# Peptides against a protein of PDB entry 2AUS, part 4

Target 1, 323 residues: chain A of PDB entry 2AUS
Amino acid sequence: ADIKREVIVKDDKAETNPKWGFPPDKRPIELHIQYGVINLDKPPGPTSHEVVAWIKRILNLEKAGHGGTLDPKVSGVLPVALERATRVVQALLPAGKEYVALMHLHGDVPEDKIRAVMKEFEGEIIQRPPLRSAVKRRLRTRKVYYIEILEIDGRDVLFRVGVEAGTYIRSLIHHIGLALGVGAHMAELRRTRSGPFKEDETLVTLHDLVDYYHFWKEDGIEEYIRKAIQPMEKAVEHLPKIWIKDSAVAAVAHGANLTVPGIVKLNAGIKKGDLVAIMTLKDELVALGKAMMSTQEMIERSKGIAVDVEKVFMPRDWYPKLW

## One batch from the design tools (peptide; made by RFdiffusion4, then SolubleMPNN)

Design b2_p20_4_s3 (from b2_p20_4, 13 letters changed)
Fold by OpenDDE base, seed 1:
Structure b2_p20_4_s3 (fold): chain B 323 residues (1-323), chain A 20 residues (1-20)
Amino acid sequence: as target 1 above (323 residues)
Amino acid sequence: SAAAREARLRRARELAARHA
């Protein structure tokens, strides 16, 4: 999520019509909800699916989806995409995660040894998915980006850990315990980040959502529910972006692949096969797709398919058909 | 204790939010 991406401009004269589309900041409350993502503080106890079902009931929604399962006993950051934004969760599934974990050691270990051994677990690790995972139980590599020890209190080790998507913190703690020679288990776990979603002012509880929905429906106060819901564009902040001409927007919104002539600006470092966000010049999410070219190829070529469009989010009528 | 662990986890959340 914290990757700063250079922006390369292909057409510095490209303008956008202010009458077309609905920029994230200009959506009426009903439309904002239809294209919204909640940064939910998932409580411990319920499944991620139960929590999504509760949000649907609280907010009177037809559909919603979550940005990556948290176990019942795990709390913290659960992005919940609403209504027309539901499919944006596919951008969050591959995103890096951060957790705060409490590891309990099964024996006494000097703090210097704890710190030294935990540092050795930064980098590539080999894991087997747990039985409850829908993923085939084969050994696989995962990245641990960082381990930050927050507190050591005898046999209790509180630490922050940044990991590749689908890293199992319970398995990491088990292997740390083996490396320490005493064994260990995961006592507590909280997810503190899921891609662009973190523990900040946008983090809301289920109780907050009940109250905020009530304030809107019964008292006519939309401010709280508006702040509690992020625009779907938040869910793609960590992706490489391609910004397109107004004349290309309607075609992409109809499911046409993005061709090179439609590109106004793009992020550096796009590779063939990358998941990319197609944006308007007003930073509206049009679609997600697979890059069929690198950034360099998209700059140098005059024609061809730049992005294979996989998921359209923008309605077909927000921009005029200009093809 | 479970209460002491919950208090440590709360402090860690507050720390995480300040460094975000």
Scores: peptide ipSAE 0.019, ipTM 0.604, DockQ to the pose 0.262
Fold by OpenDDE base, seed 4:
Structure b2_p20_4_s3 (fold): chain B 323 residues (1-323), chain A 20 residues (1-20)
Amino acid sequence: as target 1 above (323 residues)
Amino acid sequence: SAAAREARLRRARELAARHA
């Protein structure tokens, strides 16, 4: 999520009509909810699916989905995509995660040795998915981006860890314990980040959602529920983006693939096969798709399919059909 | 205790937020 992506402009004269679409900051409250993502502070106890079901009941929603399962005992950042935004979770599932973990050691280990061994777990690690996971139990590599030791108190080690999606912190702690020679277990775990969603002012509880929905429905105060729900565009901030002409928006919204002539600007470093967000010039999410070209190919070529459109989000009528 | 662990996790979050 922290990767700054350069923006390459292909058409510096491309303008957008201010009358078309609904920019993320200009959606009526009902429309904002329909295209919303909640940065939920998941409590310990319930499953991620139970929490999604509660949000649907609280907010009177037909559909919702979460941006990556937290175990019942794990608290913290659970992005919950609402209604028409539900499928945006596909952008969050592969996103990096951060956790704060409490590891309990089964023996005494010098602090210097703890620090040295934990640093060796930065980078590529080999993991086997736990038995309870729906994931096929094959050995696989996962990236540990960083380990930051926050506190060491005898046998208790509190640390922050940034990891590739589907890294099992419980398994990481088990392997650290083995490497230390004494064994270890995960005592506590909180997720502090899921892609662009972190512990910030946008983090809300289930109780906050109850209160904020009540203030809107009974008191006519929409401010709180509006702030508690992020626009779906937040859920794609970490993806490489392609911005398209107004004339291309309706076609993509109808499920047409994005062709090279429709591109106004794009991020550097797109590779063939990457998940990309197709945006309007007003930073509205039109669709998610698979890049069929690199950034370089999209710059150099005059024609061809740039993006295979997989998931459309924008309604078909927000922009006029110009073909 | 579980309460002491939870307090340490809260403190770690506060520290983490100050360093971000």
Scores: peptide ipSAE 0.023, ipTM 0.625, DockQ to the pose 0.280
Fold by OpenDDE base, seed 3:
Formats: sequence, structure tokens, C-alpha cells
Structure b2_p20_4_s3 (fold): chain B 323 residues (1-323), chain A 20 residues (1-20)
Amino acid sequence: as target 1 above (323 residues)
Amino acid sequence: SAAAREARLRRARELAARHA
């Protein structure tokens, strides 16, 4: 999420009609919910699927999905995409994660040795997925971006860890315990970040959602439920973006592939095969797709398919057909 | 004991919440 991407302008004269579309901050409350993502503080106990089912009941929704499973006992940041935004969760699956973990050591180890050994686990690690994972149990590399020790209390080590998607903190703690020579297990785990979603003022509980929904439906107060739901565009902030002409929006919203002439500006460093977000000039999410060209090819070429459109989010009627 | 496990779990949650 923290990767700053340069923006390359291809068409500096491209304008957008202010009457077309619904920018993220200008959606009526019902439309905001239909294109929303909740930064949920998942409680310990329920499964991620049970929590999604509760949100659907609380907010009277037909569809919702989560941005990556938390185990029943794990609390913290669970992005829940609502209704028409439900499919945006696929953008969050490859995103980095942060956790606060409590490791319990099975023997006494000097603090200096704990600190030294845990620092060696920054970088690339080899993991085997757990049996309960839908992922084949083959050895694979994963990146640990950072380990920050917060507290050491005898055999209990509290630490913050930033990791590549699909890194198993339980397995990391097991390997740290082996390297320390005493063994270890995961006592507690909280997820503090999932891509662009973190512990901040947007983090809400299930109880908050109950109260905020009642304030809206019974008291006519929209403010709380509006703040509790982020626009779906938040869920793609970490992706490379391509901004398109108003004249290209309706075609992409109908499922047409993005062609090079439709591009106004784009992020640097797009590679062929990357997941990209197609945006309007008002920063509205039109679609997700697979890049068929690099950034350089999209700049240099006058024609061709730039993005294979996989998932459309924008309604077909927000922008006029100009073809 | 179950009680010692529950006490550690509460403390760990409180610690995790303070460093969140």
C-alpha cells in the first residue's frame, strides 16, 4: 500500500464533465452503501464468514465479501465489501498485511538473543501452508517486510510484523522458536493492517454498525453510517491505476477492454500481467483488469488493448455512450 | 490451567490493543 507510484500524463488536455458519474464523496447514502467497504474490527470468536453474514443482516444487504480470512480467534482489520462492491475484495487478497502477535517461548532465552534472532527473520522466509489452508502444502517463499519487538516479558514476546500476503504468522513463530532452540507458539494474533485498511478512525465494530444503522433508519441521521463505510475506491488505492477519458468510461462499464486511445494518465511501473484499477478522471473505480501492456508500451503505442477488463463495478448509466 | 490460559489471553489482548 505504501508504494508511491509516479503518474505519467498521456493527454494533458483531457477534461471531465462534472455532471457525469458519482465521485466517491458525492454519493447519496444508499449509493454509498451499494459501493461501500467497511473497515471492520473483527471480534475474536466468530469466523470471517459469520461476521460477513451478521453485517448483511445488520445493514439489510443481499451481498457482501471479505478481503481475506481471519481465523476465528484472530481479531482486527477485516475489510468487508458491500453489495455492488463485493468483488473489490480481490484487490485486497495480494495486498501486504500487518499483525501484532504474542509469541510464547517454551524455554528461557536472553532478551538480546531474542532480538538478534527475530531480526534475522526479516526478508525472505520459507513456509509450508497449514493443513486447513485451501493452498497446496508446497514449500514457498514469503517476504517479511519488518519485525518490530514491542515488549518482552520473560517468555512472552509481543511484536509487530509486516508480511507479504499469505504469510502464516503461526508458522513464522514456530520457526523463530526453533531458531531460538526452545520452541514457541502463537498465543494471540491481531491484524492491524490489510493493504490500505489499517487501525484508524475508519475502524468500526459490529456494535457500531448496529447503532449507526439505527440512527439512520429511525432518527434520519446519515452521518455515522456514512463515516462507517468507505468508498470502494479505498480498496484499490494500493493498485496501479489507469485514468481514462469520459468517452471510454461507458464502453469499459459495458465490459469492453480498455484500448490505448482511452488512456489519459497512468501509473509508472505497470507490467504485463499486473492487476490494475481503471479509474475515471474523478477517481471513480470503473473496473479491475489485467494489464496487457507495460506502462511504457501504453505511452508509446497509439492503439491496441491496454487492459483486459475482468471485473466491472461502475453502472452502465453513470456515463453516456459516446460511441 | 484453563484460568492461567484465560488470564494470558486477556493480557495478550490488552497488550495487542495498546500497541494497535
Scores: peptide ipSAE 0.019, ipTM 0.592, DockQ to the pose 0.785
Fold by OpenDDE base, seed 2:
Structure b2_p20_4_s3 (fold): chain B 323 residues (1-323), chain A 20 residues (1-20)
Amino acid sequence: as target 1 above (323 residues)
Amino acid sequence: SAAAREARLRRARELAARHA
């Protein structure tokens, strides 16, 4: 999510009609909810599925989905996509994660040795998924991006860890304990980041959602519930983007593949096979798709399929059909 | 205890917020 992607302009004369679409910051409250994502502070205790079911009941929603399972005992950042945005969670599943973990050592270890050994676990690690995982229990490599020790108090080690999606922190702590020679277990775990979602002013509780929904429905105050729900576009901030002409939007919204002439600007470093977000010039999410060309090919070519459109989000009527 | 677990989770949140 922190990778600043360069924006390459292909058509510097392309304008957008201000009367078309619904920019993320200008949606009526009902439409904002229909295309919303909650940065939920998941409490410890319930499953991620129970929490999603509670949000659906609190907000009177037909459907919702979460951006990656947290175990019952694990708290923190759980993105919950609402209604028409439900399927945007597919962009969050492969996203990097950050955690704060409390590791308890089963013996006394000098602090210098703790620091040295934990530093060796930055990089590629081999893991086996736990028994409770829906994933087949095969050995797999995962990246640990960083380990930051926050506090050492005797046998208790508090640390921050950035990891590739589907890295098991419980397994990491077990292997650290083995490398220290005394053994260790995961005492506590909190997720502090899931792709573009982090612990910030957008983080809300289930209690906040109850109160904010009540203020809207009973008191007519929409401000709180509006701030508690992020636009679905937040859930794709970490993806490479392609911005398209107004004349291409309706076709893509009907499920047509994006062709090269429809591109106005795009991020650098797109590779063939990458998941990309197709955006309007007003930063509205039209669709997710698979890049069929690199950034360089999309610049150099005059024609061809740039993106295979896999998932449309934008309604077909927000932009006029211009074909 | 449940209280000691909640206290550690609060401390983990506070530390995570200070180092964010």
Scores: peptide ipSAE 0.022, ipTM 0.627, DockQ to the pose 0.460

Design b2_p20_4_s4 (from b2_p20_4, 14 letters changed)
Fold by OpenDDE base, seed 5:
Structure b2_p20_4_s4 (fold): chain B 323 residues (1-323), chain A 20 residues (1-20)
Amino acid sequence: as target 1 above (323 residues)
Amino acid sequence: AAAARAARLARARAIAARHA
């Protein structure tokens, strides 16, 4: 998520009409909710699906989805996409995750050895999905981006870990315990990050959402519920982006593929097959799609399909048809 | 006791990060 992507400008004279669209910071509260994502602090106990069902009841919503399952006993960052934004979770499912974990060792191990062995688990690891996962139990490689030991207290090791999506921290701790020769288990787990969503001022509880919804509906105070819901564009911050002309927005919003002439600017390092976010010049999410060209091909070519549009988010009427 | 303390510390750090 923290990979700064260079922005290459293809059309430096492209302007946007301020009367068209609804920038993420300028949506009426009802529209903001319809295109919202909650950075939920999931409590330990309920499933991620139960929590999504509770949010739907609290906020009187028809649809919602989560940005990646947390086990019942696991707390912390659960992005919940609302209503028309529900399908933006497809951008969050493959995103990197951070956790704080408590590992309990089944024997005494010198601190120096704990530190040395845990450092060896940075990089590529082989995992088998647990029996309770909907995923086929095939061995698969996963990346551990970093392991940071926060505290060692005898047999208890508190650590931060950044991982590829679908890395099982329970399995990681089991393998660390085997490598230490004493065995280990996961005592506690909290997710502290899911792609662009982290533990910050945007993190809210289910109780916060109840209170903030009542303040809006009963007292007419929208400020709290507005702050508790992030714009759907937050959920694509970690993706490579392509910014398009105002004249191309309505076509893409109608499900047309993005062609090269519609591109104003784009991130460097897009490869063919990458998931990309198509944005307006006001940083509004139009659609998600599959890149059909590299960044270099999108710069050099005058024509052709740049993005195969897979999912439209923007309403068809926010921008005029200019074709 | 230590696991409960470390879990409290992790929760306390998460709460402190919300109020910082």
Scores: peptide ipSAE 0.023, ipTM 0.646, DockQ to the pose 0.186
Fold by OpenDDE base, seed 2:
Structure b2_p20_4_s4 (fold): chain B 323 residues (1-323), chain A 20 residues (1-20)
Amino acid sequence: as target 1 above (323 residues)
Amino acid sequence: AAAARAARLARARAIAARHA
């Protein structure tokens, strides 16, 4: 998520009409909610599905979805996409995750040995999904991007860990305990990051959402509920982007594939098969799709299908039909 | 960044204290 992607400009003369679309910062409150994502602080206790159902009741919504399951006992960052933005969660499922974990050791181990062994678990690890997981129980590799020990207090080890999506921290702690020779278990787990969503000023509780919705509906104060909901474009910040001409927006919003002539600018390092976000020149999310070309092919070619459009988000009427 | 780290450590210590 922290990878700065270079932006390559193909058409430096391309302008955008300020009268068309609804930029993320200029949506009326009802429209902002329809295209919103909440950075929820999930409490321990409820399932991720129960929490989504509560948000739907609190905010009077027909539809919502979450950006990756947290176990009932696990707290922290749960992105919840609202209404018309619900499908944007597909961009968050493959995104990297960060956790703070408390590991309890079943025996005494010198601090130097704890630090040395935990450092060996940075990189590729082999995991088997737990029995309760809907994922097929086959051995698979996962990346541990980093392990940062925060505190060691006797048998209690508090650490931060960055991992590939679908890494099981409980299994990681079990294997660390085996490598230490004493065994270990996961005492506590909190998710501190899910792709672009982290513990920051945008993190809100279920209680905050109740209060902020009441301030809007009873007092006419929309400011709090507006700040509590992020635009859906936040949920795609970590993806490679392709920005398109105003004349291409309505076609893509109708489900047409993006062709090379529609591209104004794009991120470097797009590969064929990558999930990409198609954006307007006002940074509005039009659609998600699969890259059918590399960045280099999109620069060199004058024609062809650049992106196979899989999920449209933008309404068909925000931009005029110019084809 | 430092304030967010301090708040995270405070929450983590409060978690650890529930298991003590």
Scores: peptide ipSAE 0.026, ipTM 0.652, DockQ to the pose 0.098
Fold by OpenDDE base, seed 4:
Structure b2_p20_4_s4 (fold): chain B 323 residues (1-323), chain A 20 residues (1-20)
Amino acid sequence: as target 1 above (323 residues)
Amino acid sequence: AAAARAARLARARAIAARHA
């Protein structure tokens, strides 16, 4: 998520009509909710599915989905995509995660040895998915981007860890404990980041959502519920983006593949096969798709399919059909 | 005690981040 992506401009004269679409900051409250993502502080206790069901009940929604399961005992950042935004969770599933974990050691280990051994777990690690995972139990590599020890108190080690999606912190702690020679278990876990969603002013509780929904429905005050819901575009901030001409928006919104002539600007470093966000010039999410070309190919070529459009989000009528 | 401290610290950070 923190990778600054260069923006390459292909058409510097491309303008956007201010009358078309609904920029993320200009959506009426009902439309904002329909295209919203909640940065939920999931409490410990309930499953991620129970929490999604509660949000649907609280906000009177038909559909919602979460950006990656947290175990019942795990708290913290759970992105919950609402209604028409529900499918944006596809962008969040592969996103990096950060956790704060408490590891309890089963024996006494010198602090210097704890620090040294935990440093060895930065980088590529081999994991087997736990038995309770729906994922095939094949050995796989996962990236540990960083381990930051926050506190050591005897046998208790509090640390921050940044990991590739689908890294199991419980398994990491088990292997750290084995490497220390004493064994260890995960005592506490909190997710502090899921891609672009972090512990910040956008983080809300289930109680906050109850209160804010009542302030809107009973008191007519939309401000709180508006702030509690992020635009769906937040959920794609970590993806490489392609910005398209106004004339291309309606076709993509109808499920047509993006062709090279429709591109106005794009991020550097797109590879063939990457998940990309197709954006309007007003930073509205049109669709998610698979890049069929690299950034370089999209610059150099005059024609061809740039993106295979997989998931459309934008309504078909926000932009006119310009043929 | 330490599990309760870590849970409190994680909650305290989340609260602090909401008020920053």
Scores: peptide ipSAE 0.022, ipTM 0.667, DockQ to the pose 0.152
Fold by OpenDDE base, seed 3:
Structure b2_p20_4_s4 (fold): chain B 323 residues (1-323), chain A 20 residues (1-20)
Amino acid sequence: as target 1 above (323 residues)
Amino acid sequence: AAAARAARLARARAIAARHA
């Protein structure tokens, strides 16, 4: 999520009609909800699926999905995509995660040794997925981006950890305990980030959602429920983007692949096979797709399929058919 | 056990909030 991407302009004369589409900041409240993502503070106790079912009941929704499972005992950042935005959770699955973890050591270890050994776990680690995971139990590498020790209190070590998607913090703590020679277990875990979603002013509880929905439905006050729901475009902030001409939007919204002539601007560093977000010039999410070209190929070529469109989000009627 | 867990969780949240 924190990767700054250069924007390369391919067509500097491309304009957008202000009457077409619904930019994230200009959606009526009902439409905002239909294309929304909640940055939920998941309570400890319920499953991620139970929490999604509660949100659907609270907000009277047909569909919702979460941006990556938290265990029942784990609290914190759970992105919940709503209604027409439900499929945007696919963009959050590969995104980096941050946690605050409490590790309990099974013996006494000098603080300097704890700090030294935990620093050795920054970088590439080898993990075996737990039995309960749908993932094949083969040894695999995962990246630990950083480990920050927040507090050491005897045998209790509180730390922040940034990790690649599908890194198991419980397994990390087990291996740290083995390296310390005393053993360890995970006492507490909270997720503090899931890609672009973090602990900030957008983080809301299930209780907040109940209150904010009632303020809207009973009192006519939409402000709170509007602030509690992020636009679906938030869920793709970490992806490389391609911005397209107004004339290309309707075709992509109908499921056509993006061709090179439709590109106005794009992020640097797109590789063939990358998941990319196709955007309007008003920063509306049109679709997710697989890059069929690199950034360089999309600049140099005059024709060809740039993106294989996999998931359309834009309604077909927001932009006119200009073909 | 529940009170000790609630206290640890409250402490973890308070520390996370100070470093956010």
Scores: peptide ipSAE 0.024, ipTM 0.649, DockQ to the pose 0.518

